Peptides against a protein of PDB entry 5HOI. Designs and how they scored, part 186

Target 1, 351 residues: chain A of PDB entry 5HOI
Amino acid sequence: FRYMPFSPAGTPFGFTDRRYLTMNEVGYVSTVKNSEQYSITVSFFDVGRFREYHFEDLFGYDLCFLNEKGTLFGQSKTGQIQYRPHDSIHSNWTKIIPLQAGERITSVAATPVRVIVGTSLGYFRSFNQFGVPFAVEKTSPIVALTAQNYRVFSVHYSQFHGLSYSLSELGTSSKRYYKRECPLPMSLPNINSDMKKDANLDYYNFNPMGIKSLFFSSYGDPCIFGSDNTLLLLSKWRSPEESKWLPILDSNMEIWKMSGGKETTDIHVWPLALAYDTLNCILVKGKHIWPEFPLPLPSEMEIRMPVFVKSKLLEENKAILNKKNEIGADTEAEEGEEDKEIQIPVSMAAE

## One batch from the design tools (peptide; made by RFdiffusion4, then SolubleMPNN)

Design b1_p20_3_s3 (from b1_p20_3, 9 letters changed)
Fold by OpenDDE base, seed 1:
Structure b1_p20_3_s3 (fold): chain B 351 residues (1-351), chain A 20 residues (1-20)
Amino acid sequence: as target 1 above (351 residues)
Amino acid sequence: MDKSVEESREELLKKLEEEE
């Protein structure tokens, strides 16, 4: 296994000179290779609230986290981080994170009040929004981070224990754990099944964990979207004994429904955020599972528990069609190719 | 969190648990 730099909804370069460093509900950060340099652009979905900006990157930032107040950048190998407020009133700051031999920054997160750095050796470093350090903690190796306000959702990986997660609150004087290195029931990418296409191998080499994104919902619940295209939400996390992961959306099932029950291989969900009961996402059309350039407009997808099995729905529809054919044998009704819209049971419409 | 936001969250989580 190789620890790679992770950013929420970040994309690989592939065969291009450009990629998204990160994207979420606020906007998207892109980087373009310019010979030995990079040009970074910070773009926003709310163009009335925020002004797009760009800068030359001489360091080759490969980590990014965007929030409503600023953008955090990181360089996984050198340990350089930079925070850039969106507002020009506040100054940019740069810091070098001390790294041991072979250590990498694997993920960074920023809120309006905290900056978090996680490493391949499991160093968890916390700062305020001005880059003043609070603490350094040693955890299991960190592979992904997200944060909202004072809360941090961290994903850890051990070769012996697989994926785990922590949920913590970074107060002024202390770190509180709600969850500490608990098992994460997320499926890892299956190299033998999923990597049959070169495009999937490129993505796996970029993101070996298959974590497309992780975020907090608008209600402050930790969410993760893996390679299985299932959105997991951590429910009841305030009660250690009652906390469970809910599979609140099978995006492959939703795309199948939207396609009238046709198997589609060219439409992919790219997660941005969860706002109330809707997944904000990019619908990606094409060979790659990640968005290319230009970025499509965000779409909303209603969350739904994956209670229905495709095979049962297909069997029920075949049984309905067979019954219609047994009754209809006596009327020479014209073969209108009625598009076989799978009647999605009305119970699959959200009440 | 405002009580209204926490109540709405509990209702959403309850709906998700009733679909299970």
Scores: peptide ipSAE 0.021, ipTM 0.414, DockQ to the pose 0.032
Fold by OpenDDE base, seed 5:
Structure b1_p20_3_s3 (fold): chain B 351 residues (1-351), chain A 20 residues (1-20)
Amino acid sequence: as target 1 above (351 residues)
Amino acid sequence: MDKSVEESREELLKKLEEEE
């Protein structure tokens, strides 16, 4: 197993010279290969609030985290990190994270008040927004990080225990855990079923955990979007015994509904953020499960518990069709083989 | 601000728990 650098909603290069390093509700960070160099562009969805900027990357940043105040970059192998405020008031800073032999930075996160670095050996490093270190903690190997304000959601991987998560608060004097290396009930990518398409193999090699993104909701709840395209939300995390993961959206089911119950293999949800009751996402159409260039406009998808099973709906629709054919046998009308659209119950239609 | 956001969050989580 190889720990790969993870960034929220980051995309592989594929066969192109460009990829997204990260994207969320604030914007998207792209990198373009120019021989031995990279050109990085930080773009924003709110073009009235933020100004797009670019710079030449001589280090080959493969980690990124975007927030409302700045962008954190990291180089997984060298341990270099750079924070770039979006404003000109604060200066950019660069730091080298000390890495052991074979250790890599696996994820980085930044808030307006904290910078977090996680490694393949499970070193959790915290800094302020100016790169002043607070602490170093040894955890299980970190595979993903996100942060909001002082809170950090970390995903860990052990070959023996699978995926776990932590939820912590990085105060001024101490780290508090709400959850510490608890089991994460997320499905890993199935190499045998999912990797039959070359495009999925390329994505798996880029992101072997299949974590498309993780974020905090607008309400401050940890969210994760895995390879199964289900959005999980951690509810009741303040109550240690009551905390549970809620599957608040099956995006494959929603795409199936939007397609009139047709199996679509060319439409994919790419998660950005959860704002209130809507998943902000990119609807990806094409061969790849990830956004290409140019980036499509974000879409909103209402969160809904997956109470309906696709197989039952298909069986019910077949039963309705069979009943209509039994009743309709007396009228000789040669109505042609029109593509009988699966009537999705009105209660399942997205308003 | 903080109270109204938490109340709206509790209502959303309650709705999600009632759909389970």
Scores: peptide ipSAE 0.029, ipTM 0.432, DockQ to the pose 0.031
Fold by OpenDDE base, seed 4:
Structure b1_p20_3_s3 (fold): chain B 351 residues (1-351), chain A 20 residues (1-20)
Amino acid sequence: as target 1 above (351 residues)
Amino acid sequence: MDKSVEESREELLKKLEEEE
């Protein structure tokens, strides 16, 4: 296993010179290889609120997190991080995270008030939005981070224990845990089934955990979208005993329904955010499970518990089709009986 | 503002739990 740099909804280069470093409801960050340099573009969905900007990246940033106030960049090997506010009021800042031999930054997150860095050795580093450090904590190896306001959702991986998660709040004086390294009931990519297509192999080499994205909902609930294309939401996380992961959307089932019950292999859901009851996502068409260039417009997908079994829906649809064919046959049979010429018997004219 | 978001969250979670 290799710890790879993770960013929410980040895409691989594949066979191209370009990829998305991250994307969410705010926008998307792209990087283009230009010889030994990279050109980074920060683009926004709300073009009225934000202005697209670009810069030359001499460091080869492979980590990114976008929020409404700025973009955090990181270089997994060197430990360099840079925060770039979207506005010109606040200055950019750069720092080097000290890394041990073989340590990598595996994920970064930023909110308007916090910057978080997670590493392959499980160093959790917290900063304010100006890069002033708060604390360093040793956790299990961090593979993914997201944050909203003061709240952090972290995913951890151990070769011995598999996937775990933490939910914490980074106050001014202390870190509070709501959940600390609890088991994460997310399916890992199945190498034998999912890697049968070369296009999937490139993605799993880029992201071995198959975590397409993780975010907080508009209500502040942790969400994760894995390789199984199921959106998991952590419910009741304020109540330690009642907290559960809800599979609030099977996107493969929704694509199957949208396709009229046909198995489609060319439409993929790429998660951005959960707003209220709607998954904001990119509907990817093609061989790759990730969006290419240009980025399609975001789509909305209503969340629904996966209560329906495909087999039952197919049986019900067959029963409805059979009933329509029976009703159609009965209507054609009734119209066909009216055209029987009533042979008026000639005989009664005799008196 | 906070209460209406919490109430809407509780209603959404309740609907999700009633669909289970």
Scores: peptide ipSAE 0.000, ipTM 0.276, DockQ to the pose 0.031
Fold by OpenDDE base, seed 3:
Structure b1_p20_3_s3 (fold): chain B 351 residues (1-351), chain A 20 residues (1-20)
Amino acid sequence: as target 1 above (351 residues)
Amino acid sequence: MDKSVEESREELLKKLEEEE
């Protein structure tokens, strides 16, 4: 197994010179290969609140985390991290994280008050927003991180135990655990079923865990979106015995409903954030499961428990059609097959 | 969090648990 650098909703280069390092509700960070260097652009959805900026990257940053106050960059192999505030009031800072032989930074996270670095050896390093270190903790190997305020959601991987998660709060004096290396009930990518398409193999090589994104909801609940395209939310995490993962959205089911019950293989949900009762996402049209360039406008998808079985809905629809045909035998109503053209949002029609 | 936001969160989580 090879630990790969993870960033929330990051995309591979594929056959292109460009990729998204990260994206969320705040914006998106892109990088473009330019010979031996990279050009990084930090873009925002709220263009009234934030100004887009770019810089030349001579280090080849492969880790990124965007928040409302700044962008954290990391280089997985060298251990270099850089924090760039969006405002001009605070200065950029750079630090080298000491790495052991074969160790990699696997994920980074930043809030307005904390910077977190996780490694393939399970070193959890915490800093303030100015890069002053608090502590180093040894955990199971870290594969993904996200953070909100003082809270950190970490995903761990062991060859023996699979995926686990921790939920912690980074106070000024101590780290509190709400959850500590508990089993994460997320399916890993199925190499035999999912990897039949070359595009899926490229994504798997980029992200072997299949974690498309992880974030905190607007209510501060840990969320994760895996390769199964199910959004999981951690409920009751303050009560360790009552805490459970809720499958609050099957995005494949929602796309199937939106398609009028047609099997669509060309529409994909790319998660950004959970705001209240809606998943903020990019709807991706095409062969790749990830957004390309230009980035489509974000869409909202209402969260719903996957209570409906496709087979039952198809049986109910057949029963409704059969009842219509039994009643409709006496009236020659030319109900033309209105091909209800799925109103694909105009943003998807531009390819 | 404002008390109103916590109450709305508990109502949302309760709705999700009742749909289960």
Scores: peptide ipSAE 0.028, ipTM 0.430, DockQ to the pose 0.031

Design b1_p20_3_s4 (from b1_p20_3, 11 letters changed)
Fold by OpenDDE base, seed 2:
Structure b1_p20_3_s4 (fold): chain B 351 residues (1-351), chain A 20 residues (1-20)
Amino acid sequence: as target 1 above (351 residues)
Amino acid sequence: MDESVKKAREELLAKLAAEE
C-alpha cells in the first residue's frame, strides 16, 4: 500500500498532460503540465460571483482544496503549501510543512477560517486562514480531509483496522471531537473485481482508497462517496450513541433506472456536493470514470434510499415477460427483438 | 446552526428514514 495525495473529486492525468486537482460546488481547479512547470487554472461555476484566474506552478502542486474565499495548494513530497485568496484584498501566503523521511502530505483542506494539513504519519496540523498555526496532533495516518467552517471530517487508514473517520470542531483554543477514529463502513476497492477494466487500474493507482470525494452537505453533515458509487451521509453525529451512516444514494442504481433498466457501463457519477436533497455531480460519459476536458456541465441527482433491490425488479420484470409470453403464444407475429425497456413504476419516474 | 436549517435537516433525515 502507498499513501497517495488526495483532493476532493481530483482526477488523474491518465495519458494526458492535464487533470483536475479538485472540484466541488464552487468550481474546479485544473493543472496542465508544460515541460518542467505546470499551469494552474482556478475556474468557477458562478461566473458572475467569481473571476477565473491562472498562475504558473513551478512546484508541481498535487493537492488542492477550493472554497468560496480561496484555494489551498499543497505539494505532497516537499511539504509546501500555498493559500491563494480569490480576491486581491488578501495576500497569498506560502509555508513549508516539516515532513519526516518518507512522510507525505496526504490531504489538505481550507475554509474561510481554517487551514488543515494531514499526513501519511497521522500529523494533523491546523492553521487559521492567514497560515498562523494552532496545533499539531498525532492521529492515525490521514488519507482524506474536508472542512466546513470550523468542522473537519478526516478519514484515516490503518493496515490493522482499515478505514476510520473523525469529526472535529477547531475552536480558537481547543479541538472538540464529535467522533474520534470510529470505523468507517465504506468498502475499499476490490483489486480483483474492479481491475478487470484497465481504465480503473489508472484511477486506483491514483486513489487507492477509491474515495471519489468527501464533503459536508449544505446542512453540515459529513458525506463520502466511495468506489461503490454510494453516497454515505453521517446522520445524528452530535449524539454519539445515535450516529449512523445512511446510504442516501446508490448512483449505479439511479443510472440504471435512468437508462430504462439497461446495463450501462459508459455513464459514471462524479460527485461535487450535496445541496439539500440533491447531489450536485458531473455525469461522465466514456471509458474513464472521471471527467475529462472540457468539464461537462454539473447535473443534479435527487437523493433516494436504495429501497429497491435490482434483483427483485429484474425478477418481477422476468415474471411479467414470462406471463406475457404464455398469453401471447397464439399469435405468430414476427415482431423483432425490440429492446424491451424495463417498465419502472411510474412513482419513481422523475417528473 | 440556524434553527430553520436544523429543522429542515431533521425533516429530510426523517423522510430518508421513512423510505427504509
Scores: peptide ipSAE 0.030, ipTM 0.375, DockQ to the pose 0.031
Fold by OpenDDE base, seed 4:
Structure b1_p20_3_s4 (fold): chain B 351 residues (1-351), chain A 20 residues (1-20)
Amino acid sequence: as target 1 above (351 residues)
Amino acid sequence: MDESVKKAREELLAKLAAEE
């Protein structure tokens, strides 16, 4: 296993000179390799609220986090981080995070009030938005971070215990845990089954944990979207005994429904954010499970618990077809190859 | 958190819990 730099909804280069460093509901950060340097562009979905900007990156930033006030960049090997406000009122700042031999920055997060750095040795470093340090804590190895306001959702990896998560609040004087290194019930990528396609191998070499993204919902609930394309939401996280992960969307099931029950291998959900009851996402069409260039417009997908079993829907549709064939045996209606669209019962769409 | 946002969150979580 190798710790790789993680950024929310970041994409690999693949066979191209360009990738997305990160994307979310605010926008997307791209990097283009130009010889020995990179050109970084920070783009926004709300073009009326924000102005796109670019700069030359001489450091090769491989970590990124975008928020409404600025962009945090990091270099996993050198320990360099840079915060760039979107406005010209606040100055950019750069710092070097001290790294031990073989230590890597694995994830970074930034809110308008906090900057967080996580490492492969489990160093959790917190700063304010001006880069003033608050604390250094030793945790299990950090593989992913996200943050909203003062709250941090961290994912940890142990070779012995697999994935765990923490949910914390970073006050000015203290860190409060709501959850501390609790088991994360997320499936890891299955190398043997999923790696049959070269395109999947490239992605899992880039992101061995298969975490496509993690974010806080608009309500401040931790969300994670794994390699299984299931959106998990942490419910009741304020009550330790009552807290549970809810599978609030199986995006593969939703794509299957949208395709009329046809197996589609060319449409993929790329998660951005959860806004209320809708997953903001990119619908990716093509060979790769990640968005290419140019970025498609975001789509909305309504959250629904995966109540439907494909096998049951197929059995019900076979039973409906068999009943239609038993009733229709007396009419010599021409064998038009009617594309057997699986009628998904509309009744569950209207309440 | 505004009371309206809190209520809407509780309603959403109640809906999700009723679909279980």
Scores: peptide ipSAE 0.016, ipTM 0.333, DockQ to the pose 0.031
Fold by OpenDDE base, seed 5:
Structure b1_p20_3_s4 (fold): chain B 351 residues (1-351), chain A 20 residues (1-20)
Amino acid sequence: as target 1 above (351 residues)
Amino acid sequence: MDESVKKAREELLAKLAAEE
């Protein structure tokens, strides 16, 4: 197993010279290969609030985290990190994270008040927004990070225990754990089933954990979107004994419903954020499961518990069709090949 | 966190928990 640099909703290069380093509700960060250099562009969805900017990257930043105040960049191999405020009032800063032999920065996160660096050896490093260090902690190997305000959601990987997560709050004097290396009930990518398409192999090589994104909801709940395209939300995390992961959206089921019950292989959900009761996402059209260039406009998908089984809905629709055919057998009327869209019951569309 | 936002979160989580 090789620890790869992870950024929320980051995309591979694939066969192209460009990729997204990260994207979320604020915007998207792209990088383009120009010979031995990279050109980074920080773009925003709210063009009235923010101005797009670009710079030359001589370091080959492969880690990124975007927030409303700035962008954190990292180089997984060299340990270089750079924070770039979006405003011109605050200065950019650069720091080298000391790495051991073979250690990699695996993920970075930034809030307006904290910078977090996680490594393949499980070093958790915290800083303020100016790059002043708070602490270094040794954890299980970190594979993903996100942060909101003072809270950090970290995903860990062990060869023996699989995926775990931590939820912590980074005060000025101390780190508080709400959850510490608890089991994460997320499926890992199935190499045998999912790798039948070359494009899926490229994505797996880029992101072996299959974590498409992780974020905090608008309500401050940890969310994760895995390779199964299910959005998991950590509920009741303030009560350690009552805390559970809720599968609040099966995006494959929602795409199936949107297609009128047709199996579609050309539409993919790419998660950005959870705002209230809606998943902000990119609907990716095509062979790749990740967005290409140009980036499509974000879409909203309402969260719904996956209570319905596709097989039951198909059986019910077959039963309705058979009843219509039994009643319709007495009228000679033109069987036009009307593409009988599976009528999703209006009750399922209105909840 | 505004009390209104906390209440809305509790209502959303209660809805999600009732669908289980």
Scores: peptide ipSAE 0.005, ipTM 0.299, DockQ to the pose 0.032
Fold by OpenDDE base, seed 1:
Structure b1_p20_3_s4 (fold): chain B 351 residues (1-351), chain A 20 residues (1-20)
Amino acid sequence: as target 1 above (351 residues)
Amino acid sequence: MDESVKKAREELLAKLAAEE
């Protein structure tokens, strides 16, 4: 196992010279390899509010976090981080994070008020938006970070304990934990089933945890989207005893419903953010489970608990078809091979 | 958190829990 640099909704290079470093509801950051250099572009979905910008990257930034005020970059091996405000009023700043032998920056996060750096040895480093350090804490190895305002959602990995998560608030004087290294009930990538497709192997080499993204909802709830394409939301996190993960969307089930109950292997959900009751996402069409270039427009997908089992719906539809065939034996009408659209119950389609 | 946002969150979580 290797700790790899993680950024929310980041994509691999694959066989190309380009990838997305990160993407979310604000925009997307791309990097293009130009010989020994990289060209980074910071693009936005709200083109009226923000201006796209680019710069030459001599360091090979492999970590990124985008927010409404700026972009944080990191280099996992060298420990270099750079914060670039979107406005020209605030200056860019660069810092070197001290790394031990074999230590890597595994994830970075930035809000308008905090910068967070997590490492493969479990060093959790916090800064303000100007790069002034607050504290260094030793935790279990960090594999992913996201942050909203003063709150940080961290994912940890141990070879002995698997995945865990923490939810903390970074005040001015102290870090408060709401959750501290609690078990994370997320499915890891199944190496035996999913690795049979070469395209999946490249992605799992890039992201061995299969965490496509993690973010806070518009309501400030931690969300994670794993390799199983299920959106998990942490409910009741203020009450440690009542806190539970809710599977609020099975995106494979939603794609299956949208296709009229056809098994599709060429449509994939790529998560950006959760806004109220809708998952902002990219609908990826093609062989790769991640967006290619150019980036498709974002789509909205309504959240729904995965109450329905595909097998049961298929059995019910077969039973309905068999009953229709028993009643219809007397009319010889050559009604052609109309594509057997599975009638998804109207109650599942009309909300 | 604004009380309106808190209420909307509670209503959403109640909807999700009633679908289970």
Scores: peptide ipSAE 0.014, ipTM 0.326, DockQ to the pose 0.031

